# Ledger of designs, part 190: peptides against a protein of PDB entry 4Z5W

Target 1, 305 residues: chain A of PDB entry 4Z5W
Amino acid sequence: IPDVFLELNKLWYFSAQSNLFNGEMPRSLSNSRSISLLSLRNNTLSGQIYLNCSAMTNLTSLDLASNSFSGSIPSNLPNCLRLKTINFAKIKFIAQIPESFKNFQSLTSLSFSNSSIQNISSALEILQHCQNLKTLVLTLNFQKEELPSVPSLQFKNLKVLIIASCQLRGTVPQWLSNSPSLQLLDLSWNQLSGTIPPWLGSLNSLFYLDLSNNTFIGEIPHSLTSLQSLVSKENAVEEPSPDFPFFKKKNTNAGGLQYNQPSSFPPMIDLSYNSLNGSIWPEFGDLRQLHVLNLKNNNLSGNIP

## One batch from the design tools (peptide; made by RFdiffusion4, then SolubleMPNN)

Design b2_p26_3_s4 (from b2_p26_3, 10 letters changed)
Fold by OpenDDE base, seed 2:
Structure b2_p26_3_s4 (fold): chain B 305 residues (1-305), chain A 26 residues (1-26)
Amino acid sequence: as target 1 above (305 residues)
Amino acid sequence: SSGGIFSGASSYSEEQLKKLKEELEK
């Protein structure tokens, strides 16, 4: 990418996705005063990520995903006072989230999907201070760590939490009960154990629940049959989606289906591939908005309602 | 095997970029 962005004083949107750009990010781009949206996703850019936040006063969205950047997560990003959305998916940092992210009050959406992030306890402890954080994607990190169940953790405004495919141990954390606006929860493809907690059914905005491919035991909580978002359409608050798409892996195909917004996911309860027992509650029939109920590969018994 | 939802795999379509632009201009 040529180093010409200092002359482009009216450039507010730059997208160069899915090209063959290599080398470092241009210094003039890192100092752009006009740019609001920067997307360089799916290139071969390398070196350290550096943004001059004192210059980049208009930066609102940053997508550097699927590049060959190395080194530390840039600790100065909280100084970009308008920066709301960050997509750092598939950047192999091999790092912890910087302590400076405690001050990241502009942050609304963050993805580190498959970014070799370490120490989930530290990550969640830091990110709970981001009062405006609504979307958090941490899939394919924290390999074989324990999902912290510290009741003091609080994500009051969290709407989308995705921590899939981490081989995480532990239980469904009680601190999620402090997120009453949660709409989408994906904790699939971990080693989570214990029972599915009944308080999940109190999350009135929860329309998508994936707990599949874990080691959960006990009965399906009857409270899941009363998820208000799945009973009626009245609570479908269209909230601002993150500036990055979501992907769901279907079967063996490497390419996931693309979902542009969390609301594009079908209303779903997936509890498949666990060790759940007991009956399928007939009251699942009351979930008139539910598109997918997946209970396969469990130890369930009784009648199919 | 791995599964679940992830981000950052594919590029935006031109239509998606246009919608994103329109949302950021509001």
Scores: peptide ipSAE 0.357, ipTM 0.745, DockQ to the pose 0.492
Fold by OpenDDE base, seed 3:
Formats: sequence, C-alpha cells, structure tokens
Structure b2_p26_3_s4 (fold): chain B 305 residues (1-305), chain A 26 residues (1-26)
Amino acid sequence: as target 1 above (305 residues)
Amino acid sequence: SSGGIFSGASSYSEEQLKKLKEELEK
C-alpha cells in the first residue's frame, strides 16, 4: 500500500479487504487524523501493528484480521479514545493481552479469534475493566488452559461471549452470572466439565447457548426451560453490532456461514456431545422462540416429550 | 476437530494467499 494517505485529509473510510497487499501498513495511514473506519482484512500485511493514537483521533473501527502481522499487541490502542471495535482475528501474535487494556473504556467489541493469544486468566482480568465491552470473541486461543472461575470477575455489559475451540478445562464459570445482559454464549469445543449450572436460566436475554462438545455431566437444568428471551419476543433492541462478521463452521464448509450480527443467529440451545443424563424436560415446549434444540450424543433417557 | 463461532475469518487461507501472490509475481 503506497504511503499517500497524508494527502487524503478527508478520508473517513478506507476498506481494502481481500486484496494482495503486502509489506507494512503505511505510516501516513497510521497517522491519519480523518480516518474513522479502517479495514485491511484478508491481505498479506506484515510487521508490527502501530497506530499513532494521538493523531488518529477519529478512529472508531479497526479491522486488520487475516494478515501476517507479528509481534506484540499494540499496547497504546487504549489511547485511541474513540476506538470501539477491533478485529485482530487470525493475526498470530503469540502474546498476552496488554495490561493497558484495563483503561480501554471506548472498547465495545473485541475479536482475537485464532490469534495465538495466551493466558486466559490475565486476559479476562484485564478485559473486565473495559466497562463498555459488549462483544468478546476469543475462539481458538488459550490452548489447554483452564477457564478461570474466579467469582470476582465481572463483565457487567457483556452481551456476546465466544470462547470456542480452546480445549479449555474447568467448569462453566460463576462470574458469568454477573453478566445479566448476556445474549449469546458459546463455550463449545472445549474440555469443560461438571454440571451445567442452573443460574444460566436466570440470564433473561440469553437466546443462544452453545455448550456442545464438552464433558458436562448430570441433568439438564430445568431452569433452561424458563429462559425469558426464548419464552417471549422481548424487543431485543438492535444494539449496534460489531463491525466484524461472525462465522459458524458447518462440517462441510471450510469458511463457515457468515453472520453479520449476533441477532442473525437462530435462537438455540446446543448441549450436544456431552455426558448429560436424565430426561428431556417437557417444559422445553414453553420456549416458543427457540429454533434449535440440540441434545444429541448424550446419555439422556426416558420419553421424548 | 474444532468448531463453534469465530470472527473475522478470511475466505482465503494464508497458504492460498501465499500461492496467489507467488503466481502474480511470476
């Protein structure tokens, strides 16, 4: 990419996705005062990510996903006072979340999906201080770590939490009960164990629950039959979605299905591929908004209601 | 095998992008 952005003093949106751009990000772009939305996703850009946050005062959205960037996560990003959305998916950092992210008050949506992020305990301890954080995607990181269950962790405004395919150990963490606005939870494809906690049914906004492909035992909590978002059409206020897409891998599609918003996911409870026992509750019939109930590959018994 | 939701996925793998680059540099 040519270093010509200094002359483009009115450029507010730059999208050059899915090209073959190589080399480093231009310094003039990293110093742009006008740019609000920057997307360079799916290129071959390399080197360190550096943004001059003191110059980039209008930056609100950053998508650098699927590039060959290396090194540390830029610790100065919290100084970009208007930066709300960050997509760093598929950038192989081999790093921890910077401590400076405790001060990232503008942050609303963060993705490190498949970014070789390490130390989930530190990551969650840091990110809990981001009071405006609504969407957190950490899929394909933290390989074989333990999901922290520290009750003091608090994500008050969290709406979307996705930590799939990490081979995480532990249990469904109690600290999630402190996230009453949670709408979408994906903890699938881990090594999580124990019972599914009844307090999950108290998350009144939870319309999508994926706990599939774990090692959960015991009965399905009856409280899941009382998930309010699945009983009634609450007017889910379409909050501004993150500026990055979501993907769900289906068996045959290497790229997965694209979902532009969390609300585009069908209302779902997926508890498949566990070791759950007991009966299927008839009261699942009360979940009038539920599109998908997947209980396959468990040890369930009794009558199908 | 891995699954679940992920974000920011490319339609192209890094390997595919590398091959495409090598073809254009020829």
Scores: peptide ipSAE 0.388, ipTM 0.745, DockQ to the pose 0.250
Fold by OpenDDE base, seed 5:
Structure b2_p26_3_s4 (fold): chain B 305 residues (1-305), chain A 26 residues (1-26)
Amino acid sequence: as target 1 above (305 residues)
Amino acid sequence: SSGGIFSGASSYSEEQLKKLKEELEK
């Protein structure tokens, strides 16, 4: 990318996605006062990510996903006072979340999907201070770590939480009960154990629950049959609009299906590939908005209602 | 085997970029 952005003093939006750009980000780009949306996703950019937040006062969205950047996560990003959305998916940082992110009050949407992030306990302890955080994607990180269950963790405004394919140990964390606005929860493809907690059924906005491919035991909580978002349409899902797409891998497509918004996901309860026992509750029939109920590959018994 | 939802794997379409721009200009 040429170092010509100093002359582009009116440039508000720069998108150069899915090109063959290599090398480092131009210094003039990292100092642009005019840019609000910066997307360089799916290139071969390298080096350390550096943004002069004192200069980049209009930066609201940053997408650097699927690049060859190295080094630490830039600790100065919280100084970009208007920065709402960050997509750092598929950047191999091999790092922890910076402590400075405790001050990241403008942050609304964050993805580190497949970014070699380490220390989930530290990450969650830091990110809980981001009071405006609505969307958090941490899939394919924290390999074989333990999902912290510290009750003091609080994500008050969290609407979308995705921490899939981390081989995480532990249980469904109690601190999620402090997120009453949660709409989408994906904890699939971990090594989570214990019982599915009944308080999950109190998450009245929860329309998408994926706990599949874990080691959960016990009965399906009856409270899941009373999920208000799945009983009636009246709970308008306020859409978190992250500035990055979501992907769900289906068995036949290595790249997954693209979902542009969380609302594009079908209303779903997926508890498949666990060790759940007992019966299927007849009251699942009350979930008139439910599109997908996946209970396969469990130890369930009795009659199908 | 890995599964679940992830982000950032593909490019935005021009339509997606347009929608994103419109949302950020609000």
Scores: peptide ipSAE 0.339, ipTM 0.740, DockQ to the pose 0.489
Fold by OpenDDE base, seed 4:
Parts: C-alpha cells; structure tokens; sequence
Structure b2_p26_3_s4 (fold): chain B 305 residues (1-305), chain A 26 residues (1-26)
C-alpha cells in the first residue's frame, strides 16, 4: 500500500480488503486524521501493528483480520478514543491482551478469533473493565486453558460472547449471570464439565445458546424452557452491530455460513454431543421462537414430547 | 475437530457498511 494518505484529508473510509497487499502498513495511514473506517482484512500485511492514536482521532473501526502481522497487540489502541470495533481475527499474535485495554472505554466489539491469544484469565480480567463491550469473540484461542469461574468478573453490557473451540476446561462460569443482556452465547467445542446451570434460563435476551461438544452432565435445566426471547417476539433488544461478520462452521466442509449480524443467527439451543441425561422437557414446546433444538448425542431417555 | 462461531475474513456487506456509516453520522 503506497504511503500517500497524508494528502487524503477527506478519506473517511478505506477498504483494501481481499487483495494481495504486502509489507507494512503505510505510516501516513497510521497517522490519518480523517479515516474512520479502516479495513485491510485478508491481505499479507506484515510487521507490527502501529496506529498513532493521537493522530487517528476519527478512527472508529479497525479490521486487520487475516494478515501476517507479528508482535504484540498494540497497547496504545485504548488511546484511540473513538475506536469501537476491532477485528484482529487470524492474526497470530502469540500474546496476552494488553493491560492497557482496561481503559478501552470506546470498545464495543472485539474479535480475536484464531489469533493465538493466551491467558484467558488475564484477558477476561482486563476486558471486564471495557464498560461498553457488547461483542466479544475469542474462538480458537486459549488452548486447553481453564475458563475462569471467578464470580467477580462482570461484563454488564455484553450481548455476544463467543469462546468456541478452545478446549477450555472448567464449568459454565457464574460470572455470566452478571450479563443480563446476553443474547448469544457460544461455548461449543470445549472441555467444559459439570451441569448446565439453571440461571442460564434467567438470561431473558438469550436467543442463541451453543454448549455443544463439551462434557456436560446431568439433566437439561428446566429453566431453559422459560427463555423469554424464545417464548415471545416482544424483546426487541437492540441488535449488537459489530462491524465484522460471523461465520458458523457447520460440518467439515469448507463453506461456513456467513452471518453479517448476530440477529441473523437462528434462535437456537444446541446441547448436542454432551453427556446429558434425563428427559426432554415437554415445555420446550413453549419456545415458539426457537428454530433449532439440537440435543443429539447425549444420554437422554424417555419419550420425545 | 473444531466448530462454533468465529469472525472471519469475509468482506463487509453493503448493509454493514451502510449501518456503520449511519453510526458514524450520528
């Protein structure tokens, strides 16, 4: 990418995604006062990510996903006072979340999908201070770590939490009960154990629950039949609008379905591939908004209602 | 095997760009 952005004083949106750009990010781009939206996704950009946040006063969205950037996560990003959305998916940082992110009050949506992020305990401890954080995607990180269950963790405004395919150990963390606005929870493809907690059914905005491919035991909590978002349409909850797309990997074939918004996900309860026992509650029939109920590959018994 | 939702490298939809523009103009 040429270093010509100094002259582009009216440039508010720069998208050069899905090209073959290599080398470092141009210094003039990293110092752009006009850019609000920066997307360089799916290139071969390299070096350290550096943004001059004192210059980039209009930066609101940053998408650098699927590049060959190296080094640490830029610790100065919280100084970009208008920066709301960050997509760093598929950047191999091999790093922890910077402590400076405790001050990242502008942050609303963050993705580190498959970014070799380490230390989930530190990450969650830091990110809980992001009071405006609504969407957090941490899939394919923290391999074989323990999901912290510290009750003091608080994500008050969290609407979307996705921590899939981390081989995480532990239980469904009680601190999630402190996120009453949670709409989408994906903890699938981990090694989570214990019982599914009944308080999950108290998350009145939760329309998408994926706990599949874990080691959960016990009965399906009856409270899941009372998920208000799945009973009635009336919960016109403000849609979390992250500036980055989501993908659901269905079966092993390459074509993950793209979802541009969390609201585009079908209302779903997926508890498949666990060790759950007991009966299927007939009150699942009350979930009139539910599109997908997946209970396959468990130890369930009795009659199908 | 891995599964679940992830953020990927697909292009912004025109709808996403529109919403994002609308949020910036507010």
Amino acid sequence: as target 1 above (305 residues)
Amino acid sequence: SSGGIFSGASSYSEEQLKKLKEELEK
Scores: peptide ipSAE 0.326, ipTM 0.732, DockQ to the pose 0.581; fails the geometry check

Design b2_p26_4_s1 (from b2_p26_4, 16 letters changed)
Fold by OpenDDE base, seed 3:
Structure b2_p26_4_s1 (fold): chain B 305 residues (1-305), chain A 26 residues (1-26)
Amino acid sequence: as target 1 above (305 residues)
Amino acid sequence: SKELEEARKKIEEEKAKGVEKGITTE
């Protein structure tokens, strides 16, 4: 990418995604005063990620996903006072979340999906201080770590939590009960154990639950039949979605589905590929908004209601 | 039962064949 952005004093949106751009991010772009949305996803950009936050006063969204950047996560990003959305998916950092992210009050949506992030305990301890954080994607990180269950962790405004395919050990963490606005939870493809906690059914906004491909035991908590968002159509408040899309790989087809917003996911309970026992509750029939109930590959018994 | 153990083994084999799954942003 040429270093010509100094002359582009009115550039508000720059999207150069899914090209063949290589080399470093231009210094003039890293110093742009006008840019609000920057997407360079799916290129071969390299070097360090550096943004001059004192110059980039209009930056609100950053998508650098699927690039060949190296080095540390930029610790100065919290100084970008308007920066809300960050997608750093598929950047091989091999790093921890910077301590400076405790001060990242503008942050609303963060993805480090498949970014070789380490130390989930530190990451969650840091990110809980982001008071405006609504969307957190940490899929394909923290390999074989333990999901912290520290009850003091608080994500009060969290709506979307995705920590899939980490081989995480532990249980469904009690601190998630402190996130009453949670709408989407994906903890699939881990090594989580224990029982599914009944308090999950108290998350009245939870319309998408994926606990599939874990080692959960015991009965399905009856409280899941009372998930309010699945009983009644709440008015889907058009909440500001993250500026980055979500992807769900299908088992059979190379083409993943793209979801431009969390509300585009079908209402779902997926508990498949566990060791759950007991019966299927007839009261799942009360979940009139539920599109997908997946209970396959468990130890369930009795009658199908 | 032997059948339950075989069913569990099949579940674990299907998990071990696991294509990276879950929601991503990539």
Scores: peptide ipSAE 0.486, ipTM 0.868, DockQ to the pose 0.540
Fold by OpenDDE base, seed 5:
Structure b2_p26_4_s1 (fold): chain B 305 residues (1-305), chain A 26 residues (1-26)
Amino acid sequence: as target 1 above (305 residues)
Amino acid sequence: SKELEEARKKIEEEKAKGVEKGITTE
């Protein structure tokens, strides 16, 4: 990428995604006063991520996903006072979340999907201070760590939580009960154990629940048959979606489906591939908005309602 | 029961054959 951004004093949107750009991010780009939206995703950019937040006063969205950046997560990003969305997916940091992110009040959406992030306890302890955080994606990190169940953790404004494929141990964390606006929860492909807690059914905005591919035991909580978002057609408030897409891998070799908004996910309960027992509750028939109920590969018995 | 253990083993074998799934942003 040429170092010409000083001349582009009116450039507010720069998207150069899915190209073959290599080398470092141009210094003039890292100092751009005009850029609001920056996407360089799916390139071969390298070096350290450096942004001059004192210069980049208009930066609102940053997508650097799927690049060959190295080094630490930029600790100065909270100084980018308008920065709302960050996608750092598939950047091999091998790092912890910086302590400075406690001060990241502008942050609304964060993804570190497949970014070799370490120490989930520290990450969640830091990120809970981001009062405006609505979307958190931490898939493919924290290899074999324990998902902290510290009741003091609070994500008051959290709407989307995705921590899939981390081989996480532990239970469904009680601190999620402090997130009453949670709409989408994906904890699939972990080593989570225990019972599915009944308080999940009290999350009235929860329309997408994936607990599949864990080691959950016991009965399906009857309270899941009363998930209000699945009983009644709430007008999906068009909430500002993250500026980055979501991907769900279907089965085998087919490319993942892209979802531009969390609301584009079908209303779903996936409890498949666990060790759940008991019956399928007939009251699942009350979930008139439910598109997908996946209970396969459990120890369920009785009649199919 | 032996049946529960076999069912659990089958579930674990089917999980082990699965490609890591879940939602990503990549």
Scores: peptide ipSAE 0.483, ipTM 0.866, DockQ to the pose 0.463
Fold by OpenDDE base, seed 2:
Structure b2_p26_4_s1 (fold): chain B 305 residues (1-305), chain A 26 residues (1-26)
Amino acid sequence: as target 1 above (305 residues)
Amino acid sequence: SKELEEARKKIEEEKAKGVEKGITTE
């Protein structure tokens, strides 16, 4: 990418995604006063990520996903006082979340999907201080770590939590009960154990639950048949979605489906590929908004209602 | 029971054939 952005003093949106750009990010781009939205995803950009937050006073959205950047996570990003959305997916950091992110009050949406992030306990302890954090994606990190169950963890404004494919150990953490606004939970493809907690049915805004491909035991909590968002069409106020898309792979060889907003996911309960027992509750018939109920590959018995 | 152990083993074998899935942003 040429170093010409100093002259582009009216540039508000720069999207150069899905090209063949290589080398480092231009210094003039890292110092742009006008840019609000920057997307350079799916290129071959390299070097250290550096942004001059004192110059980039209009920066609100940053997508650098699927690049060959190296080195540390930029610890100065909390100084970008208007920065709300960050996608750092598929950047091989091999790092922990910086302690400076405790001060990241502008942050609303963060993805480190497949970014070689380490120490989930430290990451969650830091990110709980981000009072405006609504969307957190940590898929394909923290390999074989333990999901912390510390009751003091609080994500009061969390709407979307995705921590899939980490081989995480532990149980469904009780601190999630402190997130009453949770709409989407994906903890699939882990090594989570214990029972599914009944308090999940008290999350009135929860319309998408994926606990598939774990080691859960016991019965399906009857409280899941009373999830308010799946019983009635709540007027879901369209919350500001992240400026980055979500992807769900259906099959190993199929292209992933793209979802531009969390609200574009079909209402779903997926408990498949566990060790759940007991019956299918007939009261699942009351979930009139439910599109997908997946209970396959469990130890369930009795009649199908 | 042996049947429960075989059922668990079959579930784990089918799980192990799957590529890691879930929602990503990539």
Scores: peptide ipSAE 0.485, ipTM 0.862, DockQ to the pose 0.461
Fold by OpenDDE base, seed 4:
Structure b2_p26_4_s1 (fold): chain B 305 residues (1-305), chain A 26 residues (1-26)
Amino acid sequence: as target 1 above (305 residues)
Amino acid sequence: SKELEEARKKIEEEKAKGVEKGITTE
């Protein structure tokens, strides 16, 4: 990418995604006063990620996903006082979340999907201080770590939590009950154990629940049949709209589906590939908004309602 | 029961054949 952004003093949106750009991010770009949205995703950019937050006063969205950047997560990003959305997916950091992110009050949406992030306990302890954090994606990190169950963890404004494919141990953490606005939860493809907690059914905005491919035991909580968002449409909860797309692979042969917004996900309960027992509750029939109920590959018995 | 153990084993075998899934932003 040429180092010409000093002349582009009116550039508000720069999207150069899915190109063949290599080398470092231009210094003039890292100092752009005008840029609000920056997307360089799916390139071969390298070197350290550096943004001059004192210069980049208009930066609101940053997508650097799927690049060959190296080194640490930029600890100065909280100084970008308008920066709301960050997508650092598929950047091999091999790092912990910077302690400075405790001060990241502008942050609303963060993805480190497949970014070799380590220490989930530290990550969550830091990120809980981001009071405006609504969307958190941590899929394909923290390999074989334990999902912390520390009751003091609080994500009050969290709407989307995705921590899939981490081989995480532990249980469904009680601190999630402190997130009453949670709309989408994906904890699939972990090694989570214990029972599915009944308080999940109290999350009135929860329309998408994926607990599949874990080691959950016991009965399906009856409270899941009373998930308000799946009973009625009436509560138009303000949708989290991060500036980055979501992807879900359905089958090996089908291209991954892109979802531009979390609300584009079909209302779903996926509890498949666990060790759940007991019956399927007939009251799942009350979930008029439910599109997908996946209970396959469990130890369920009795009649299908 | 033996049936429960066999059912668990089948579930584990099917999981082991699965590619890691979940929602990503990549």
Scores: peptide ipSAE 0.483, ipTM 0.866, DockQ to the pose 0.456

Design b2_p26_4_s2 (from b2_p26_4, 17 letters changed)
Fold by OpenDDE base, seed 2:
Structure b2_p26_4_s2 (fold): chain B 305 residues (1-305), chain A 26 residues (1-26)
Amino acid sequence: as target 1 above (305 residues)
Amino acid sequence: SKEIEEAKKKLQELKEKGEEMGITTE
């Protein structure tokens, strides 16, 4: 990318995604006072990520996903006082979340999907201080770590949590009961164990639940048949979309379906590929908004309602 | 079984290549 952004003092939006750009991010771009939205996703950009937050006073959204950046996560990003959305997916950092992110009060949406992030306990301990954090994606990190169950963890405004495909150990953490606005929970493709907790049915905004491909045991909590968001449409809170896409792969060999917002996901309960037992509750018939109920590959018995 | 672990690993590798915000459905 050429170093020509100094003269572009009215440039509000720059999107150069899905090209063949290589080399480092141009210094004039890292110092732009006018840019609000920056997307350079799906290129071959390299070097250290650096942003001059004292100059970039209008920056609200940053998408650098699917690039060949190296080095540390930029610890100065909390100084970008208007920065709300960050997509750092598929950047191989081999790092922990910086301690400075405790001060990241502007942050609303964060992805580190497949970014070689380490220490989930430290990451969640840091990110709980981001009071405006609504969307958190940490998929394909923390390989074989334990999902912390520390009761002091609090994500009061969290609406989307995706921590899939990490081989995480532990149980569904009790601290998630402190997130009453949670709409989407994906903990699929882990090594989570124990029972599915009944308090999940108290998450009145939860319309998408994926706990598939774990080691859960016991019965399906009857409280899941009373999820208010799946009974009636009246509780469907329209959430502001993160400025980054979500991808749902239907099959191992298929391209991912792109979703632009959490509300575009079909209402779903997926508990497949566990060791759940007992019956399918007839009261699942009350979930009139439910599009997908997947209970395959369990130890369920009795009649299909 | 080894086949389930290999299928999970291959699925993980295919997910790694495709997903920037991976919600994973089989």
Scores: peptide ipSAE 0.036, ipTM 0.642, DockQ to the pose 0.206
Fold by OpenDDE base, seed 5:
Structure b2_p26_4_s2 (fold): chain B 305 residues (1-305), chain A 26 residues (1-26)
Amino acid sequence: as target 1 above (305 residues)
Amino acid sequence: SKEIEEAKKKLQELKEKGEEMGITTE
């Protein structure tokens, strides 16, 4: 990418995604006063991520996903006072979330999907201070760590939480009950154990629940048959979606389905590939908005209602 | 119980044969 951004003093949007760009991010780009949305995803960019937040006063969205960046997560990003959305997916940091992110009040959407992030306890302890955080994606990190169950963790405004494929140990954390606005929860492909907690059915906005491919035991909580978002069509408030797409991988080499908004996910309960027992509750018939009920590969018994 | 251990083992074998799943942003 040429170092010409000093001349582009009116450049508001720069998208150069899905190209063959290599080398470092141009210094003039890292100092752009005009850029609001920057997407360089799916390139071969390298070096350390550096943004001059004192210069980049208009930066609102940053997508650097699927690049060959190295080094630490930029600790100065909270100084980008308008920065709301960050996608750092598939950047091999091999790092912890910076402590400075406690001050990241502008942050609304964060993805570190497949970014070799370490220490989930520290990450969640830091990110709970982001009062405006609505979307958090941490898939493919924290390998074999324990999902912290510390009840003091509070994500009050969290709507989308995705922590899939981390081989995480532990249980469904009680601190999620402090997120009453949660709409989408994906904890699939972990080593989570215990019972599915009944308080999940009290999350009235929860329309997408994936607990598949864990080691959950016991009965399906009857409270899941009363998930309000699945009983009645709540007018999904068109919330500002993250500026980055979501992908649901399928078990086959077929490209993952792209979802541009969390609301584009079908209403779903996936409890498949666990060790759940008991019956299928007939009251699942009350979930008139439910599109997908996946209970396969469990120890369920009785009649199918 | 033995059944839970066998179920966990079978589930682990199924996971090890499966591609990494879940929602990503990549």
Scores: peptide ipSAE 0.451, ipTM 0.840, DockQ to the pose 0.463
Fold by OpenDDE base, seed 4:
Structure b2_p26_4_s2 (fold): chain B 305 residues (1-305), chain A 26 residues (1-26)
Amino acid sequence: as target 1 above (305 residues)
Amino acid sequence: SKEIEEAKKKLQELKEKGEEMGITTE
């Protein structure tokens, strides 16, 4: 990318995604005072990510996903006082989340999907201080770590939590009950164990639940038949979506389905590929907004209602 | 328990088959 952004003093949006750009991010771009939205996703950009937050006073969204950046996560990002959305998916950091992110009050949406992030305990302890954090995607990180169950963890404004394919151990953490605005939870493809907690059914905004491909045991909590967002249509608050798309990969050979907003996901309960027992509750029939109920590959018995 | 071991085995087999690995942003 040419180093010409000093001349582009009115450039508000720069999208150069899905090109063949290589080398480092140009210094003039890292110092742009005008840019609000920056997307360089799906290129071959390299070097360290550096942003001059003192210069980039208008930066609100940053998508650098699927690049060849290296080094540490930029610890100065919290100094970008308007930065709300960060997508660092598929950047091989091999790092922990910087402690400076405790001060990241502008942050609303963060993805580190497949970014070789380590230490989930530290990550969650840091990110809980981001009071405006609504979307957190941590899929394909923290390999074989334990999902912390520390009751002091609080994500009060969290709406989307995705921590899939981490091989995480532990149980569904009680601290998630402190996230009453949670709409989408994906903890699929882990090694989570224990029972599915009944308090999940108290998450009145939860319309998408994926606990598939874990080691959950016991009965399906009856409280899941009372998920208010799946009973009635009324509470789909159109909230500001992240400035990055979501992908649900179905098969290795099929292009992942792209979802531009969390609200574009079909209302779903996926509990498949566990060790759940007991019956299917007839009261799942009350979930009139439910599009997908996946209970396959469990130890369920009795009649299908 | 045997059930947990079987579940782990099934999960491993599914990972090897490249089935759905949850939601990503990549």
Scores: peptide ipSAE 0.446, ipTM 0.835, DockQ to the pose 0.473
Fold by OpenDDE base, seed 3:
Structure b2_p26_4_s2 (fold): chain B 305 residues (1-305), chain A 26 residues (1-26)
Amino acid sequence: as target 1 above (305 residues)
Amino acid sequence: SKEIEEAKKKLQELKEKGEEMGITTE
């Protein structure tokens, strides 16, 4: 990418996605005072990520996903006082989340999907201080670590939590009960064990639950049949979605489905590929908004209601 | 339990087949 952005002093939106751009990010781009939305996803950009947050006073959204960037996570990003959304998916950092992210009050949506992030305990301990954090995607990180169950962790405004395919050990963490606004939870493709906690059914906004491909045991909590968001169509307030898309990869070579917002996911309970036992509750019939109930590959018995 | 080991083995086989790995932003 040429170093010409100094002349583009009115450039508000720059999208150069899915091109063949290589080399480092231009210094003029990293110093742009006008850019609000920057997306360079799916290129071959390299070097260290550097943004001059003192110059980039209008930066609100950053998507650098699927690039060949190296080095540390930029610890100065919290100084970008308007920066709300960050997608760093598929950047191989091999790092921990910087301690400076405790001060990241503008942050609303963060993805490190497949970014070789380490130390989930430190990551969650840091990110809980981001009071405006609504969307957190940590899929394909923290390989074989333990999901912390520390009850003091608080994500009060969290709406979307995705920590899939980490091979995480532990249980469904009690600290999630402190997130009453949670709408989407994906903990699929881990090594989570124990029982599914009944308090999950108290998350009145939870319309998408994926606990599939774990090692959960015991009965399905009856409280899941009373998930309010699945009983009645609440007018989902169209909250501003993250500026980055979500992808659900299907098992088939068919391209993964793209979801531009969390509300585009079908209302779902997926408990498949566990070791759950007992009956299917007939009261799942009360979940009139539920599109997908997946209970396959468990040890369930009795009658199908 | 033997069931947990079988579940872990199935999960590994499913991962090796490139099956669904949950939601990403990639």
Scores: peptide ipSAE 0.444, ipTM 0.838, DockQ to the pose 0.493

